# Ledger of designs, part 40: peptides against a protein of PDB entry 4N78

Target 1, 186 residues: chain A of PDB entry 4N78
Amino acid sequence: HFQVICRLLGYQGIAVVMEELLKVVKSLLQGTILQYVKTLMEVMPKICRLPRHEYGSPGILEFFHHQLKDIVEYAELKTVCFQNLREVGNAILFCLLIEQSLSLEEVCDLLHAAPFQNILPRVHVKEGERLDAKMKRLESKYAPLHLVPLIERLGTPQQIAIAREGDLLTKERLCCGLSMFEVILT
Target 2, 155 residues: chain B of PDB entry 4N78
Amino acid sequence: MAELQMLLEEEIPGGRRALFDSYTNLERVADYCENNYIQSADKQRALEETKAYTTQSLASVAYLINTLANNVLQMLDIQASQLRRMESSINHISQTVDIHKEKVARREIGILTTNKNTSRTHKIIAPANLERPVRYIRKPIDYTILDDIGHGVKW

## One batch from the design tools (peptide; made by RFdiffusion4, then SolubleMPNN)

Design b1_p11_1_s3 (from b1_p11_1, 4 letters changed)
Fold by OpenDDE base, seed 1:
Structure b1_p11_1_s3 (fold): chain B 186 residues (1-186), chain C 155 residues (1-155), chain A 11 residues (1-11)
Amino acid sequence: as target 1 above (186 residues)
Amino acid sequence: as target 2 above (155 residues)
Amino acid sequence: SPPYLPMFQPP
């Protein structure tokens, strides 16, 4: 599903969706979640020391229940905060999945473009064959497919410019060094 | 342009008119030959004259048709060439627009990206200032990214 | 010279 979304939206569509999601997340974080955290900090006991181990596990639990009673009651009353946190979580997951799907698509595009861009596949050398000989054979096989040099030789100046720009755009992908998810996490 | 205009406005219409006039003239020639044969005391001479006119008429019509056909073909070739040039121009514009759209899209999404922390460089690269064109770090295309992403994407 | 269809001017 995410792969289809990535294909349909393209970079521009993905950017728009991601921007809107970031706005929503920011709004949720700065609004209800921030208020909730502030309120929780106010209600938090000023001194929550670990009770003496002498009270045993039940006594310690009761102590924490007593100390956190107001927080639990507040949290039960404020189910909206948990819903907002879920929404934030879903948004983050959505962004992650989109980025992963986009990365896969980009890699596939790069793989498909590689024969046309003088990028040779990693050759598995079978036992007894020289790597150099196989590389030369592959180079010779794919040499006619080098699109930019071919167009530079046979094309018009406009075609050459378009080919170079297209080649650059094909080579420069987000998966080559950029992450959207890391920006979302910061 | 001038050649196409001449073909469309002068040569082809002129050829069509000439062919139409030839039709009328052929009818007159036929009537003349028939009457000449009936009225002539020398039937053999009249027959030879009719054969000569028939041959000449056929040659003339064939010439007119051939000339007209060649002019029409030439016209079509010029038009086809113009259409091809137009198509090439449209394709060039389309490609330019597509590249531009892609660049815009990449700039938009680029604002939402930061450099991947390669395991070695701990430097939290501060988000590149909005103004710096997201320099795509020409890192060698590491296709190993597929190895890490493939685990868990349920199709 | 293109064979001119003789304009049969009626004699």
Scores: peptide ipSAE 0.125, ipTM 0.591, DockQ to the pose 0.005
Fold by OpenDDE base, seed 2:
Structure b1_p11_1_s3 (fold): chain B 186 residues (1-186), chain C 155 residues (1-155), chain A 11 residues (1-11)
Amino acid sequence: as target 1 above (186 residues)
Amino acid sequence: as target 2 above (155 residues)
Amino acid sequence: SPPYLPMFQPP
């Protein structure tokens, strides 16, 4: 599903969605969630002494439940604050999944473009084959597929410019060194 | 363009008219040959004259058809060449627009990204200012980072 | 010169 979304939106669509999600998350964090956190800090018992261990686990739980009863029973906290936190969590997860899906798509694009860009796959040498001979054979096999040199030889100046720009755009992908998710976490 | 116009407006219509006129003339020649053969006391001479007219008529029609066909083919070749040039121009514009849109989109999404603190990844310097031909030192992009993404690390 | 079909002018 996320792969389909990435394909449909493209870089521009993803950027717009991410920007809007960041705005929503920021608004939720700085607004409602912050207010609830401040309120909770004010109503939190200043002296929550650890009950004596002699009360056992059930007694300790009941003690904390009693001390936090007003906080737990604060209906607005459970309904509004937790829903907002859920929304923030969902937004973060969505961003993560979008980035992962985009990265996969970019990797696939790079793999498909590699034969045309003088990028040779790492050759797994089977036992008994000389690495150098195999590499030379692969280079010779893929040499006619190098698109930019081919267009430079046969194309018009305009076609050459377009081919070079297209090649650059194909090589420069986000997955090569950029992360969107790290920006979201900051 | 002048050649195409001459073909469309003068040569092809003229050739069609000539062919139609030739059809009418062939009927007249046939009638003449038939009457001449019936009325002539020298049947052998009349037959030789008919053969000569038949040969001339066939040669003339063949020439007219060939000329017309060649003109039509030439017209089609010129039109095909014009269409190919138009297609090439449209494709060039389309590709230029697509590249531009992609560059804009990448700049927009690039603002939302930070460099992965991976020690080995060469900083894709998003060219901030398009203006200066920054000598893109083609540093070989190490795609080895992609090796870790393909194996579904089940977190 | 393409052999013009002589317009058979009927004599």
Scores: peptide ipSAE 0.130, ipTM 0.583, DockQ to the pose 0.005; fails the geometry check
Fold by OpenDDE base, seed 4:
Structure b1_p11_1_s3 (fold): chain B 186 residues (1-186), chain C 155 residues (1-155), chain A 11 residues (1-11)
Amino acid sequence: as target 1 above (186 residues)
Amino acid sequence: as target 2 above (155 residues)
Amino acid sequence: SPPYLPMFQPP
């Protein structure tokens, strides 16, 4: 489903959706969540001594649960704040899935374009074959498919320009070095 | 353009008119041959004359048809060439627009991206043998790393 | 010369 969405939206559509999601997330974080966090900080017990290690992890958890009981029971926190956090989480997950799907599409495009861009596939050397010989054979096999050099030789100036721009666009993909997810997490 | 116009406006219509006129003339020739044969005392001579007119008529019509056909073929070739040129122009414009749209889209999405922190690639221990010019073997982008990420999406 | 149909003038 996400692949279909990525294909349908393209880069433009994905950008628009991501921008809107970021706006929503920002609004949630700066608005409601921030207000709740500030309120929670105000009601946090001032003296939260680390319980003695002797109580073990369960005892420590119970101790904190008791101290935070009023906070945990805060109805607005459960209904609004947690819901907003879920929305943020869902938005993040959506962005991750979109990015993953987009990356897959980009990789597929790169793989399909590779023979035309003088990018040779990794040669699996079978036992007994020389790597160099196999690479030379592959180079020879794909040499006629190099699109930009071919068009530079046979094409009009306009076609050459388009081919170069197309080649550049094909090579410059997000999966090659860019991440949207890291921006969302910051 | 001038040649195509001449073919469309003058040569082909002219050829069609000539062919139509030939039809009328053929009818007259047929009538003449029939009457000549009936009225002639020398039937053999009349028959030979009819054969001569028939041969001439067929040759004339064949010539007219051939000329007209060649003109039509030439017209079609010119039109096909024009269409190919138009198609090339349209394709160029379309590709230019698509590239532009893609560039705009990529700029927009690019604003939403940051450089991937190259995970600490384990120090590729440079093999010690310094001497051979390390042909920059473009590390083929190991796309297999993405194979592991894709397995989790149950389609 | 292309064979021209003689313009048969009506007798």
Scores: peptide ipSAE 0.126, ipTM 0.600, DockQ to the pose 0.005
Fold by OpenDDE base, seed 5:
Structure b1_p11_1_s3 (fold): chain B 186 residues (1-186), chain C 155 residues (1-155), chain A 11 residues (1-11)
Amino acid sequence: as target 1 above (186 residues)
Amino acid sequence: as target 2 above (155 residues)
Amino acid sequence: SPPYLPMFQPP
């Protein structure tokens, strides 16, 4: 599903969706969640000392549960705040999945473009074949497919310019060095 | 342009008229040959003359038809060439627009991206000032990510 | 010379 979404939206559509999601997340974080956090901070016990290790793990848990009882029992926290946090989480997950799907699509595109861009696949050498000979054979096989050099030789200046721009756009993809998810987490 | 205009306005209509006139002339030739054969005391000579006129008439009509056909073909070739040029121009514009749109789209999504931390050390790279063009670190694309998905092309 | 359809001038 996400792959289809990526294909349908393209970079522009994905950008728009991501921007809107970021706005929603920002709104939730700066609005409702922030308000709840502030409220929670106000009701937080002013003095929450680390319980002595002597109470053991169950005792420590019970201690914190007791100290946070009023917070945990706060009905609005369970309903509205957690729902908003879930929405934020879903948005983040959505962004992650979109980025992953986009990356897969980009890699696929790069793979398909590779024969036309003088990018040779890693060759598995069969027993008895020389790597160099096989590589040379592949180079010779794919040489006629190198689009930019072909157009540079046979095309008009305008066609050459378009081919170069297209080649650049094909080579430069987000998966090569950019991450949207890292921006979302910051 | 001038050649196409001459073909459309002068040569092809002229050829059609010539062919029509040729039809009328052929009728006259036929009448002449018939009358000549009937009136001639030497039927053999009249027949030979008729054969000569027939051959000449057929040759002339064939020439007119061939000329007209060639002119029509030439016209069509010129028109086809014009259409191809127009198509090429439209395609060029379309491609230019598409490239531009893609560049704009990439700029838009680019502002939502940061450089992948290539360093093994999770240095919290402070978001470099939004103003610096994200230098595409040309990392060799590891196509191995597709190894799990693509049973495809055994190279 | 284009085979002139002789304008059949009736003799």
Scores: peptide ipSAE 0.120, ipTM 0.596, DockQ to the pose 0.005; fails the geometry check

Design b1_p11_1_s4 (from b1_p11_1, 4 letters changed)
Fold by OpenDDE base, seed 2:
Structure b1_p11_1_s4 (fold): chain B 186 residues (1-186), chain C 155 residues (1-155), chain A 11 residues (1-11)
Amino acid sequence: as target 1 above (186 residues)
Amino acid sequence: as target 2 above (155 residues)
Amino acid sequence: SPPELPMFQPP
């Protein structure tokens, strides 16, 4: 599903969606969530001493439940704050999944374009074959597919310019060294 | 342009008119030959004259048809060439616009990105093409990420 | 020159 979304939106659409999501997340974090956190910090028991170990796990749980009863019973915290946190989480997850899907798409595009861009795949040398001979064979096999040199030889100046620009755009991808998700986490 | 106009406005219509006129004339020639043969005391001479007219008529019509056909073919060829040039121009513009849009989109999304701390993965040996200012940091793409995804070619 | 078909005027 995310792959389809990435294909449908393209780079521009993804950028717009990401920007809007970041705005929403920022708004939620700086607004409602921050207010709730501040309120919670104010109402937090100042002295939450560790109950005596003698009370056992159930007793300790009951103790903490009692100490936090007012906080837990604060209905607005459960409903509004947790919903907002859920929304933030969903937004982050969405961004992550979009980036992953986009990266996969870009890698696929690069792989598909490689034969046309004088990029030879790393050859797994089977036992007994000379690497050099195999590389030469591959070079010879793919040489006719090199699109830019072909167009440079046969095309008009305008076509050559377009081909070069297209080649550059094909080679340059976000997955080559850029991450959107890292920006979101910062 | 001038040649196409001449073909459309003068040569082809003229050829069509000539064919029409020839048709009318052929009917007259046929009538003449028939009457001449019936009325002539020398049937052999009349027949030879008819043969001569028939040959001339056929040659004339063949010539007119051939000329007209060639003019039509020439017209179509010129038009086809013009259409091809127009198509090429449109394609060029379209491609230029698409490239521009893509560049803009990439700039926009690029603002939302940061450099990955990628470990020294092996440089994809790109042929020494002219160092065009790499707008994007080309880091080696680890294609191994796709190894486990889908029925990819088990290398 | 294409042979001109003689326009026979009807007798």
Scores: peptide ipSAE 0.068, ipTM 0.580, DockQ to the pose 0.005
Fold by OpenDDE base, seed 5:
Structure b1_p11_1_s4 (fold): chain B 186 residues (1-186), chain C 155 residues (1-155), chain A 11 residues (1-11)
Amino acid sequence: as target 1 above (186 residues)
Amino acid sequence: as target 2 above (155 residues)
Amino acid sequence: SPPELPMFQPP
C-alpha cells in the first residue's frame, strides 16, 4: 500500500503529505500535549525522592505508582493525551513507512536506469571465467544503451541538455544520502 | 511554407485540371483518329498516325499522372516533416516542464530531509537553519542497499 | 519537355 502511495504521489505529493503530518504533529506537541505536560508538571509531587532500594522492585514501583497516582488517575490524560500521543506515533510511523517505501522505489528506479547510465551490476564470476573478460563483455553489451553519450553524439543541444538533466535527476535520489525521518525526530 | 502553399493551391489543383483536360483532349484525339482512318485513302498511314498519337497521348498522360503523384507525395512529405517538427517541439516543452516540476518537487521534499548520518555516533544534530538548501549528495549508487531491504533485482 | 498532348486542332 505504501509503495502504491509513493508511486502515486511522487516527491511533491509525499512532501505535501509529510508537511501536513509535521504540522499536525507540531500542533499536537505544542498544543494539547504541551498543555498536558504543563498540567502534569504542576500536579507532579514537588518532592519525589528516590525510594530506598530496600523496598525492592515491587515496592519501588508501588511507591512511584502512589506518588503518581493522581497523574495516572487523571482521566483526561488517559483519554485525550494518550490519544494524541497515539496520533503522533501513527503519524511518525506513517512517515517512516513512506520513507522506506520511497527508498525502495528509488532503488528500483536506480536499478532500472543503471544499464542506461553506464552502471554495471556486480558480476558473479563463474568458475573458469575471468572477471575482466566478463566485465568487458558486459560493457560491450550495455554500451549501446548509454543514453547520455548516445544523445550527445546524435542529439540536438536541447536534447543533450534535457538528457543530462534527466540523468542527473535519475542519479540523485533521496536514498543516496538524505533522510526525512531524521528531520521528523528532530 | 511557400512551397506547401504552392503545392496545395496551385500545383496539385493545376495537375488535376490538366488531367481532366487531357481526358477531353484524348476523346478528341480518338475521334480524330477514327475519322481520319475512315476518310483516309491511305489506311496504313492513318494507322501509323493513330499509333503515334496514341503513344504521345499515353506518354503525356503518364507524365501528368507522375507529376501529380510526385506533387502529392511531396506535399505529404512536407506535412509529415512539419508534424514531426511540431511533435519534437511539443515533446521538448513537455520534457522541460516535467523536469522543472520534478526539480520543484525535489526542492520541496528536500526541505524535509537531512543528510543521513554516516558517522557511527548518531548525534542527531538538528541543523538550526530551516532553509536547508537541497543538498544533492552525489554518492555512488550502492546496490547493496537492496540486500538490507530484502528485495534484490536479479540481473 | 513534357510531352504535350496534341491539342486537337480541328482539321
Scores: peptide ipSAE 0.067, ipTM 0.592, DockQ to the pose 0.005
Fold by OpenDDE base, seed 3:
Structure b1_p11_1_s4 (fold): chain B 186 residues (1-186), chain C 155 residues (1-155), chain A 11 residues (1-11)
Amino acid sequence: as target 1 above (186 residues)
Amino acid sequence: as target 2 above (155 residues)
Amino acid sequence: SPPELPMFQPP
């Protein structure tokens, strides 16, 4: 599903969606969640002294449960906070999945374009074959497929310009060194 | 444009008219030959005359048809060339617009991105032998690093 | 010159 979304939206559509999601997340964090956090901080017991270890694990747990009872009850009663947190989580997951899907699509595009861009696959040298000879064979095999040089030789100046620009756009992909998710986390 | 106009307005219509006229003339020739053969005391001479007219008529019609056909073919070639030029122009514009849209889109999404901290540990092993113009062995971009990203959730 | 179809004017 995310692959289809990426294909449908393209870079521009993804950018728009991501921007809107960021706005929504920001609004949720600065608005409702912040208010709940502030309220919870006000209700937090001022003196949370570590109970003496002498009460054992059950006693300590009971002590903390008692101290946090009001907070837990408040949190349980105010389910809206958890819903908002869930929404934020879903938004983050959505962004992550979109980025992953986009990266996969870009990689596939790069792989498909590679033979036309003078990018040769890594050749596994079998025992006894000279790497140089194999590379030369591959170069000769794929040489006619090099699109930009071919168009430079046979095409009009306008076609050459378009081919060069297209080649550049094909080579320059986000997956090569850019991350959207890191920006969302900062 | 002038050649196409001449073909469309003068040569092809003229050729069609000539063929139509030839049809009417051929009918007259046929009638003449028939009547001449019936009325002639020398049937052999009349037959030879008919053969001569037939040969001439066939040659003339063949010429007219050939000329007209060539003119039509020429017209079609010119039109095809014009259409190809128009198509090329439209394609060029379309591609230019698409490239522009893509550039804009990439700028927009680029604002939402940061550089991945790729640990520079991949020493670009400069090929040791500096001297021979080693044909720019474009270092194959190892895309295998991304192979691990696809393993998990077949969405 | 292409042979012109003689305009047969019937006598």
Scores: peptide ipSAE 0.069, ipTM 0.581, DockQ to the pose 0.005
Fold by OpenDDE base, seed 4:
Structure b1_p11_1_s4 (fold): chain B 186 residues (1-186), chain C 155 residues (1-155), chain A 11 residues (1-11)
Amino acid sequence: as target 1 above (186 residues)
Amino acid sequence: as target 2 above (155 residues)
Amino acid sequence: SPPELPMFQPP
């Protein structure tokens, strides 16, 4: 489903959706969640010593649960704050899934474009074949498919310009070095 | 353009008119041949003349049809070439627009991106001294309380 | 006089 969404929206649509989600997340974080966090900080027990490791993870959890019982039982925290946190979580997950789907699509596009861009696939050398010979064969096989050089040779100046720009756009993908998710976490 | 216009406005209509005129002329030739055959004392000569006219008529019509057909074919070739040029122009414009749209879209999404920090996973150096696992009697933590929170949307 | 038809010109 996310792949279909990514295909349908494209880069522009994804950008718009992500921007709106970021606005929503920001509004939730700066508004309701911040207020609850401030309130929680005010009511938080002043002396919460780390229980001795001897109590184990369950004992430690129970200890903290007991210390935070009043906070956990706070009705507004359960209803509004946790819901908002869920919304934020869902938004983050949505962004992550969109980014993953987009990355997959970009990788597929790169793989499909590779033969046309003089990018040779990593050759699994079978035990008896010389890597160099196989690479030369692949180079020879894909040489006629190099689109930009082909268009530079046969195309009009306008076509060459378009081909170069298209090639650049094809090579420059987000998956190569950019992450949207890191911006969201920031 | 001038050649196409000449074909469309002059040559092809002219050829069609010529064929129509030839039809009328052929009727006259037929009438002449019929009358000549009836009136001629030498029927063999009249028949030979009729054969000659028939051959000439057939050749003339064939010529007119061939000329017209060639003109039509030439017209179609010119039109096909024009269409190809138009297609090329449209494709160029379309590609330019698509590239522009893509650039704009990428700029927009680019604002939302940061460089992938290869987070060098700091090898959490497990402290070498694995303190002897004190036999923690793991009381089973009933995680059922969390069941209400994590409705994983099965996407 | 018989009507004159255009002469066949070989292409």
Scores: peptide ipSAE 0.068, ipTM 0.597, DockQ to the pose 0.005; fails the geometry check

